Peptides against a protein of PDB entry 6IDX. Designs and how they scored, part 74

Target 1, 380 residues: chain A of PDB entry 6IDX
Amino acid sequence: KELAKLSADVTFATEFINMDGIIVLTRLVESGTKLLSHYSEMLAFTLTAFLELMDHGIVSWDMVSITFIKQIAGYVSQPMVDVSILQRSLAILESMVLNSQSLYQKIAEEITVGQLISHLQVSNQEIQTYAIALINALFLKAPEDKRQDMANAFAQKHLRSIILNHVIRGNRPIKTEMAHQLYVLQVLTFNLLEERMMTKMDPNDQAQRDIIFELRRIAFDAESDPSNAPGSGTEKRKAMYTKDYKMLGFTNHINPAMDFTQTPPGMLALDNMLYLAKVHQDTYIRIVLENSSREDKHECPFGRSAIELTKMLCEILQVGELPNEGRNDYHPMFFTHDRAFEELFGICIQLLNKTWKEMRATAEDFNKVMQVVREQITRA

## One batch from the design tools (peptide; made by RFdiffusion4, then SolubleMPNN)

Design b2_p13_2_s2 (from b2_p13_2, 6 letters changed)
Fold by OpenDDE base, seed 1:
Structure b2_p13_2_s2 (fold): chain B 380 residues (1-380), chain A 13 residues (1-13)
Amino acid sequence: as target 1 above (380 residues)
Amino acid sequence: LRSPRLADLSKAL
């Protein structure tokens, strides 16, 4: 107990480390010897002293043995561990993951997100916070392939549901540290959109062109009786599609694929449009047809608006940026749906279309509408 | 800067 308190002082820590004191603490953990009277209390103090000593940055985290890692991971995976040991073990694992890629690899083999989810299903907010913090550390330090696997795993749908039901909708106020960890998890999850945000459309890729054609089909052919597509020549068909792409509000109505060559938002804008068209088809058709039927120059260009809105949402959500210390702003809606970004896009595109009408905007007012919409989104 | 969490672990002693 006294050692754990003194380990907070840098002068004491330096002297104790120079005496190989930290090695003695690690060996106590490695021994796993439950034969000591008051073992749980002694272990909790040992783990606290170890954390305080390591926080000075004097000793590399890579000094710890695989046996030590396995013991600490064992305290997190065992159901009947003392809360004091569990809390300190979660904090040690987090610090290991954050400070060493070698330790991350070893920890990722010994612990699963599923084991950490069990620590979210408790009434203790402190344990929940440390469990989310370790999940965030594992997510942050994961290779890109593993981050995507983590994101796609049924375990993450379950994780979001557990966080929503046991943390966000809990009968207790969210503390500042929990709000920070929820913010971090949100940022790390939205950073998975970075690949698509930075992917340029290839105008020569037929599969990508077929998506744009599908957007046209959903908007204009879904209500048209299939009987009256007259077999008129290839040129009349091209001229018809150019008109349809103009009515869809693409900037390049001759070749809409060119509108998706700019990054950001690249292909992410097309993904959002396709999601809206397939999942919220009535909303999509309504927005497109309402603006395509206008002859008063007050038409809201859907294609251009969807691209610029996707870019704006990426900027607001800081897609591709690392989580900042001291930020605690998270969106509870992010935990309500697997496709939360696309759902947010679907809400915001309706807001944009409404704001455009209310402002009686023309194409010249486009940037002014986008500024007003940005202010509306950031205040919500 | 000590993580706020380390300060809480030290206070729980």
Scores: peptide ipSAE 0.179, ipTM 0.870, DockQ to the pose 0.096
Fold by OpenDDE base, seed 4:
Structure b2_p13_2_s2 (fold): chain B 380 residues (1-380), chain A 13 residues (1-13)
Amino acid sequence: as target 1 above (380 residues)
Amino acid sequence: LRSPRLADLSKAL
């Protein structure tokens, strides 16, 4: 107890470390010897002293043994551990993951996200916060392949459902630190969109062009009897598609693929459009047809609007930015759906289409509409 | 800088 208090002092910490005191603490954890009276209390103080000593940055986290890591991971993975030990063990693992890629690899072998989810199913918000903080640390330090797996685990209905039901919809106020960890998890999840946001469409890629053609098909061929034989000459077909791409509100009516060569938002805008067209087909068709039938210059250009909206959503959500320590702004909506970004896009594109009509906008007012929509989204 | 969470762990003992 006294050691844990004194370990907060840098002068004491320096001398204690110089006396190999930290090695003695690690060996106490490594021994796992439950034979001592008050073992749990002694262990809680030992782990506190260890954390305080390591927080001075005098000793590398890489000094810890695999046996120490396994013991700490064991305290997180075992169902019946003292809350005081569990909390400190989660904090130690978080610090290990954040400070050492070598320790991250070892910890990722010993602990699963599933085990950490069990610590979210508790009434203690502090334990929930430390569990999410460790999930966030693992997510941040994961290699790209494993980060996608973890995002898939977050996109997995289970983690999201547990956070939603046991944290967000809990019978208690969300504390600042929990709100921060939820914000961090949200930012890390949206940063997976960065690759698609920065991916330029290849105008010569037939598979990507077929997606644009599918958008046209869903909008216009769903109402046309398939009996009109595809046999009318290639020029009439190109002229027809140019008209359809104009009605879809693409800037480049001849080759809409050119509209997706700008990054951001690159291919992410096309992903959002395709999701809307497939998952919310009635909404998509309505938006396209309402604007394609207008001759009054008040048509909302869907294709252009979808691209600029995707870019704006990436800016609002800070896609590609690291989480800021002082921010606590999380969106509960992102814990309700598997494809929350695309669902947000689907809501916001309807808002944009409505706002365009209300403003009686023309193509010249496009930037003004986007500014009004930005203000509406950021105030919601 | 000592993390706020670490300070809370030390106070809870």
Scores: peptide ipSAE 0.185, ipTM 0.874, DockQ to the pose 0.097
Fold by OpenDDE base, seed 2:
Structure b2_p13_2_s2 (fold): chain B 380 residues (1-380), chain A 13 residues (1-13)
Amino acid sequence: as target 1 above (380 residues)
Amino acid sequence: LRSPRLADLSKAL
């Protein structure tokens, strides 16, 4: 107990480390010997002292043995472990993952996200916080191949449902540290959008052009009686499509694919538009037709608006940026839906269309509308 | 600077 308190002092820590004191603490954990009276209390103090000593940054985390890692991972995987030992074991694993890529690899072999999910189902918010912090550390330090697997595990309705039901909707107020860990998890999840955000459309790729054609088809041919497909020659068809792409609000009416060559938001804007058109078809058709039927200069260009809104959402969510230590702002909606970014886009594009009408905007007011919409999104 | 979480772990003992 006194050792754990004194280990917070840098002078004591330096002297104790110079006396090989930290090696003695690691050996006590490695021995695993439950034969001592008050073993659990002694172990909790040992783990606290170890954490405090290592937090001074005097000793490399790579000094720990594989036996030590297995013992700590054992305390996290065993259901009968004291809460005090569990909490400190989660904190040690987090610190090992954050400070050493070699320790990350070893820990990722000994523990699963599924085992950490069990620690989210408890009423203790501190255990929940340390469990999410370890998940975040594993996610942050995962190589790109494993990061997608962790994303798929997070996309598992199970983890999100447990966070939503046991953490966010828990009977206790969310503490600042839990809010920070939820923010970190949100940022790490949105960083998976970076690839699509930085992917340029190839205007020569027929499959990508067929997606733009599908957006046109859903907007204009879904309500059109098949009898009015004018059998007019290929040139009249091209002129017709140019008109349709103008009505869709693309900047390049001849080749809308050119609007998706700018990164950010690249192909991510097209993904959002296609999701809206397929999943929220009535909303999509309404927005497009309401603006395409206007003979007045007050038409809201859907295609341009969708691209610039996608870019704005990426900027607001800081897609591709590392989490900031001082931020605690998380959105509960991101834990409620599998396609939360695309659903956010679908809400925000309706807000944009409403704001455009309320402002009686023209194409010259586009940037002013976008600024007002940005302020509305960031205040919500 | 000592992490706030570590400070809480040390106070709980």
Scores: peptide ipSAE 0.188, ipTM 0.874, DockQ to the pose 0.096
Fold by OpenDDE base, seed 5:
Structure b2_p13_2_s2 (fold): chain B 380 residues (1-380), chain A 13 residues (1-13)
Amino acid sequence: as target 1 above (380 residues)
Amino acid sequence: LRSPRLADLSKAL
């Protein structure tokens, strides 16, 4: 106990480390010997002293043994560990993951996100906070391949549901530190969009062009009886497509693929448009057809609007930025749905279309409409 | 910088 308190002092820590004191603490953990009276209390103090000593940055985290890692991971994976030991073990693992890529690799082999989810299902907000902090550390330090796997895993749907039900919808105030960890998790989740946001469309990729064609099909052919497809020659068909792409509000209505060559938002805008068209088909068709039937120059260009809105949402959500230690602003809606970004896009594109109508906007007012929509989104 | 959480762990002793 006194060692743990004194270990907060840098002078004491330096002297104690020079006396190999930290090695003695690590060996006590590695031994796993439950033979001592008050083992749990002693271990909690040992782990606290270890954390305090390591926080001075005098000793590299790479000094820890695999046996030490396994013991600490064992305290996190065991169902009946003292809360004091669990909390400190989670904090040690977080620190190891954050400070060493080598330790991250070893810890990622010993602990799964699924095991950490069990620590979210408790009434102790501090344990929940440390568990989310470790999940965030693992997510942050994961290589890109594993990060995407973490993202796609059923574990994330489950994690999100557990966070929503046990943390966000808990019958208690969310503390600042928990709010920070929820913010961090949100930022890390949005950063998965960065790849698509920075992916340029290849105008020569037929599969990507077929998506744009599918947007046209959903908007204009879904209501047309397939029997009335006139056998109009290839030129009339091309001219029809150019008209349809103009009605869809693409800037380049001859080759809409060119509108997706700008990054950001690149292909992410096309993903959002396709999601809207497939999942919210009635909303998509309504928005497109309401504007395609206008001859008054007050048509809202859906394609252009969708691209610029996607870019704006990426800017508002700070996609590609690392989480900041001072922030604690999280959006509960991002924990409610697996495609929360695309759902947000679907809400915001309707807001944009409404705002465009209310403003009686023309193409010259486009930037003004976008600014008003930005203010509306950032105030909600 | 010492994490606020670490400071709280040390106070809980």
Scores: peptide ipSAE 0.180, ipTM 0.871, DockQ to the pose 0.096; fails the geometry check

Design b2_p13_2_s3 (from b2_p13_2, 6 letters changed)
Fold by OpenDDE base, seed 5:
Structure b2_p13_2_s3 (fold): chain B 380 residues (1-380), chain A 13 residues (1-13)
Amino acid sequence: as target 1 above (380 residues)
Amino acid sequence: LRSPKLPDLSKAL
């Protein structure tokens, strides 16, 4: 106990480390010997002293043995009755993951996100906070392949549900530390969109062009019996498509693929449009047809609006930026749905279309409408 | 999203 308190002092820490004191603490953990009276209390203070000593940055985290890692991971994977040991073990694992890629690899072999989810189902908010912090550390330090796997895993749907039900909808105020970890998790989740946001459409890729064609089909052919496709010659078909792409509000209505060559938002805008068209088909068709039937120059260009809105949402959500230590602003909505970004897009595109109508905007007012919509989104 | 009262842009012109 006194050692744990004194270990916060850098002068004491330096001298204690010079006396191999930290090695003694690691060996106490490695031994796992429950033979001592008050073992749990002693271990909790040992882990506290170890953390406080390591926080001075005098000793590299890479000094820890695999046996030490396994013991600490054991306290997390095999829930002990002692909350104090669990809390410190989660914090040690977080620090190990954050400070060493080698330790990340070893810890990622010993602990699963599924095991950490069990620590979210408790009434202790501090344990919940450290469990999310460790999940965030593992997510942050994961290589891109494993990061995507973590994202796609059923574990994430479950994780979001558990966070929503046990943390966000809990009968207690969310502390600043928990709010920060929820913010971090949100940022890391949105950073998975960065690849698509930075992916340029290839105008020569037929599969990508077929997606744009599918957007046209859903908007204009969904009510047409496919049997009544008139055998109109290839030129009449091309001319019809150019008209349809103009009605869809693409900037390049001859070759809409060119509108997706700018990054950001690249292909992410096309993904959002396709999601809207498939999942919210009635909303999509309504938005497109309401504007395609206008002859008054007050049509909202859906294609252009969808692209610029996707870019705006990426800017508002800071997609591709690392989480900042001073921030604690999180959006509960992102824990309610697996396609939360696309659902947000679907809400915001309706808001944009409404705002465009209310403003009686023309194509010249486009940037003004987008500014108003930005203010509406950022104040909600 | 509550529709914020759009500032009457007709008065800013």
Scores: peptide ipSAE 0.019, ipTM 0.604, DockQ to the pose 0.014
Fold by OpenDDE base, seed 4:
Structure b2_p13_2_s3 (fold): chain B 380 residues (1-380), chain A 13 residues (1-13)
Amino acid sequence: as target 1 above (380 residues)
Amino acid sequence: LRSPKLPDLSKAL
């Protein structure tokens, strides 16, 4: 107890570390010896002193043994651990993951996100915060393949549901620390969009061009069996498609693929358009046909609008940026749906289309409409 | 250009 208090002092910490005191603390954890009177209290103070000593940055986190890691991971993975030990164990694991890629690998083998989710189903917000903090640390330090796996996993769906039901919709105010961890999780989740945001469309890739053709088909051929598309690209058919791509509001109505060669938003805009067309087909068709039937120069160019809106959403959500320590701004919506970005796009494209009509905009007003829509989204 | 009414997106999000 006294050691845990004194360990916050850098002068004491330096001297204690020079006396191999931290090695003694690690050995106490490694021993796992429950035979001592007040073991849980002693262990809680040992872990406190260890954290405070390590926070001085004098000793590398890589000094810890695999036995120490397994003991700490054991306190997080076991269902009946003292809250004080659990809290400190979560904090130690977070610090290990953040400070050492070698320790991350070892911890990722010992702990599952599913085990950490169990610590979200509690009334203690501090435990919930440390559990999310460790999830965020694991997500941040994961290699790209594992990071994508973590984001797509059932664990993340369940995590979002648990966060929504037990944290966001809880009967208690969300503290600043929890709000920060929710913000961090949101930022890390949106950073997975960066690859698609920076992926240029290849105008010569037939598979990518077929997606654009599918957007045309869904909008204009909704009653036509796709099987009867005659394979002969007659000049009349090419001219028809050019008209359809103009009605879809592409800038390059001859080759719409060219509109997706600019990064950002690259292919991410096409992903959003395809999601809207498949998941919200009625909304998509309505937006396209409402604007395609206009001859009054007040048509909203859907294709151009979808691209620039995707770019704007990436800018607003800071896609590709690391989380900022002072930020606590999280959007509860992103915990309500698996494809929350595409759903946000679907809401915002309807807002854009409405705002365009209300403004009585023309193509020359495009940037002014986008500025208004940005203000509408950022004030929401 | 008309000044658009800002929709309360807080209800939609």
Scores: peptide ipSAE 0.030, ipTM 0.658, DockQ to the pose 0.015
Fold by OpenDDE base, seed 2:
Structure b2_p13_2_s3 (fold): chain B 380 residues (1-380), chain A 13 residues (1-13)
Amino acid sequence: as target 1 above (380 residues)
Amino acid sequence: LRSPKLPDLSKAL
C-alpha cells in the first residue's frame, strides 16, 4: 500500500528500480501463489505499484515475461476476480499493447475481444472504460489482416449493441474518460473507410460504370412508364445519357466516371450514392428529380454535392487520422447503425439539398452552401 | 441537426 503511493514519485521510482524492485513485483504476480494472507489486497497494491513505476518510462515494457502476461490475461479472463485486480489488469494490458508490438502479439494470443466485451456488461463504468480502452489499443496495434477480422460485421454489431445498451443507454452519466474511449473507437472504425476513400475509379472498369448506369436507371427509369422504350439510334442514346448525367449533377456529363478519379473521396462517394439509391430510394429519387425538373438556375447538382459532401464528412470525421488526446466527441448513431457513415451521408445530403433551397443558391454559390452545411454538421 | 439562420444569397447578389 505505501509502495503503491510512493511509486508515483519519480525519485522513489528511480531508486526502487535500481534495487530491482520491479523484478520483485513481477515475480509476485508470476508466482500466482494464493498462500499469502490477504493475497487479493496485496496483489491489487502490487499491480498498482507496477503501473505507477512503469508510467515513469524508466523501464521498457519488453522486460515482462510471458508468465507475467499469462497471469494478467488470466485475471481478465476469469469470471470471479476482484474488481480492483480486474481494473489494474486491463490497464496493464492496455499499456503493454500500446508500448510494445511484441507484447501485442503475445496478448492477442491470450485474450479475445469476446472476453473483453463481457466486461462491458457490468455496472462499473471504470471497468467498462478500461475494457474499451484495451479493445481500442488492440484495434490500433492490429496488423491489417487482424484489423479486418476485428472489423468483422458480427463482432462489430455485437460490440456496438453492448456499448449502446450497457454504456450509452446506461442510467449513469458518461464520464469524460469513457467519452474519450468512445471517440477513439469511432475514429478507429471510420479509418476502415480510408481504403475506399483513396480508391480511384477506373473509367475502363465496366462493373464500376454499371453502378453509375444503375444510379441513372433508379433516378429516371423507375418512374417512367415502360411504354417509352427509347427505340432511338446509338447517337441519340449517348446524347440522352449525357443529358441524364447532367440532370444527376455530375461535373463530367460525358463521362461521370472521371468525377470519381479524385482521391479523396474516390469510390467512397460512389458507394454512398449507391447506398442512398438502394436503401433510401424514395429520398434519392426525390432529391434528383426536384433538381432535374427545375428550369431555373437553382438546381442543386446531386453528383457534385455527393462527392464534395463525402469528402467533407471524411474531413470532419478525420478519416485516416490518429485519435487525438483530450477529444471526447462521439456520434451515438455510430452505435445504432451497421452502415453509420452511409446513413450519416443520407442525412447530410438531405440537409444539403434543404440548405441549398433555403439559401436560393445557384451553381456559383456551391462553396458557400458547403461551408454552411459544414457549420450545421459540426454544431449538431 | 439545427438549421442556423441561413443567409438569403439572393439578397447578397
Scores: peptide ipSAE 0.023, ipTM 0.625, DockQ to the pose 0.013
Fold by OpenDDE base, seed 1:
Order: sequence, then structure tokens, then C-alpha cells
Structure b2_p13_2_s3 (fold): chain B 380 residues (1-380), chain A 13 residues (1-13)
Amino acid sequence: as target 1 above (380 residues)
Amino acid sequence: LRSPKLPDLSKAL
């Protein structure tokens, strides 16, 4: 107990470390010897002293043994562990993952996100905070392949549902520390969009062109009886599609694929449009047809607007940026749905279309409309 | 350009 308190002082820590004191603490944990009277209290103070000593950055985290890691991971995976031991064990694992890629690999073999989810189903917000912090650390330090697997796993759908129901919708105020961890988890989740945001469309890829054609089909052919497409020559068909791509509000009416060659937002904008067209088909058709039927130059160009809105949302959500210390701003909506970014896009594109009409905008006013929409989104 | 009313996005978010 006294050692744990003194270990917060850098002068004491330096002297104690120089006396191999930290090695003695690690060996106490490694021994696992429950034969001591007051073992749980002694262990909790040992783990506290170990954390406080390591927080000075004097000793490398790579000094810890695999036996030590297994003991700490064991305290997190066992159901009947003292809350103080559990809390310190979660914090130690977080620090190990954050400070050492070699320790991350070892910890990722010993612990599952499913085991950490069990620590979210408790009334203790401190335990929930440290459990999310460790999940965030594992997510941050995961290789890109494992990050995508983590993201796609049914375990993460379950994780978001558990966070929503047991943390966000809990009958208690969210503390600053928890709000920060929810912010971090949100940022790390949105960083999975970075690949698509930085993927250029290949204008020669037929499969990608077929998606743009599907957007046209959903907007203009879904209500048309398939019988009356007259077999008129290939040139009339190309001229028809150019008109349709103009009505869709693409900048390049001849080859809309060129509008997706700029990164950001690249293919992520096309993913958002396709999601809107398939999942919210009535909303998509309404937005496109309402603007395509206007002859007053007050048409909102859907294709251009969807691209620039996707880019704006990426900028607002800081897609591809690391989480910042001291930020606590999280959006509860991002825990309600698996496709929360695409749902946000679907809300914001309707807002943009409404704002365009209310402003009585023309194509010359595009940047002014986008500025107003940015202010509307950032104040929500 | 008319100043649009700020929609209450808090109901959608």
C-alpha cells in the first residue's frame, strides 16, 4: 500500500527501479501463490505499484515475461476476480498494448473481445471504461487485416449493442473518461472507411460502371414497365444515358465514373449512393426525380452533392485521423446501426436537398449551400 | 439566397 503510493513519485520510482524493485513486483504476480494471507489486497497494491512505476517511462514494457502477461490476462478472463484487481489488470493490459507491438501480439492471443464484453455488462462505470479502453487499444494496434476482421465480426455488432444498452442508455451520467473512450472507439470505427475514401474509381472497371448504371436503373427504370424499351440503336441509348446522368446531377454527364476518381472521397461516395438507393430506395428516387423534373435552374445536382457531402462528412468525422487526447464528443447514433455512416449520409443528403430548396439555390450557389449544410451538421 | 432554418438534426441523430 505504501509502495503503491510512493511509486507515483518520480524520484522514488527511479531509486526503486535502480534497486530492481519492479522485477520483484513482477515475480510476485508471476508466482500466482494464493497461500499469502490477504492475497487479493496484496495483489491489488502490487499491480497499482507496478502501473505507477511503469507510467514514469523509465522501464520498457518489453521487460515483462509471458508468464506475467498470462497472469494479468487470467485476472481479466476469470469471472470471480476482485474488482480492484480487475480494474488494474485491464489498465496494465491497455498500457502493454499501447506501448509495445510485441506485447499486443501476445495479449491478442490470450484475450478475446468477447471476454471484454462481459465487463461492459456490469453496473461499475470504471470497469466499463477500462474494458472499452482495452478494446480501443487492441483496435488501434491491430494490423489492418485484423482491424477489418474485428469490424466485421458479429462480436462488434454485439459490442455496439452492449455499449448502447449498458453504457449510453444506462441510468447514470456518462463520465468524461467514458465519453473519451466512446469518442476513441467512434474515431477508430470511422477510420475503417479510410480505405474506401482513398480508393479511386477505375473508369475502365466494368463492375464499378455497373454500379453507376444501377443507380440510373433504380432512379429511372424501377417505375417503367420493362416492355417499352424500344430496340433503337446503340447511339440513341448512349445519348439517353448522358441525359440520365445529367438528371442524376453528375458533373461528368458522359462518363460519371470520372467524378469518383478524386480522393477523398473516392469510392466511399459511390458506396453511400448505392446504400441509399438500395436501403432507402423511396428516399433516393424522390430526391433524384424531384430535382430531375425541374426546369427553373434550381435543381440540386444529386451526384455532385453526394460526392461533396461524403467528403464533408469524412472531414467532420476526421476519417483517417488518430484520436486526440481531451476530446469527448461522441455520437450515440453510431452505436445504433452497423452502417451508421451510410445512415448519416442518408440523413444529411436529405438535409442538403431541403436546404438547397429553402435557399432557392442554383449551381452557382453550390459552395454556399455546402457551407450552410456543414454548419447545420456540426451544430447537431 | 434565403437563410434556411436550421433543421433539428438531434431528432435524426
Scores: peptide ipSAE 0.030, ipTM 0.661, DockQ to the pose 0.015

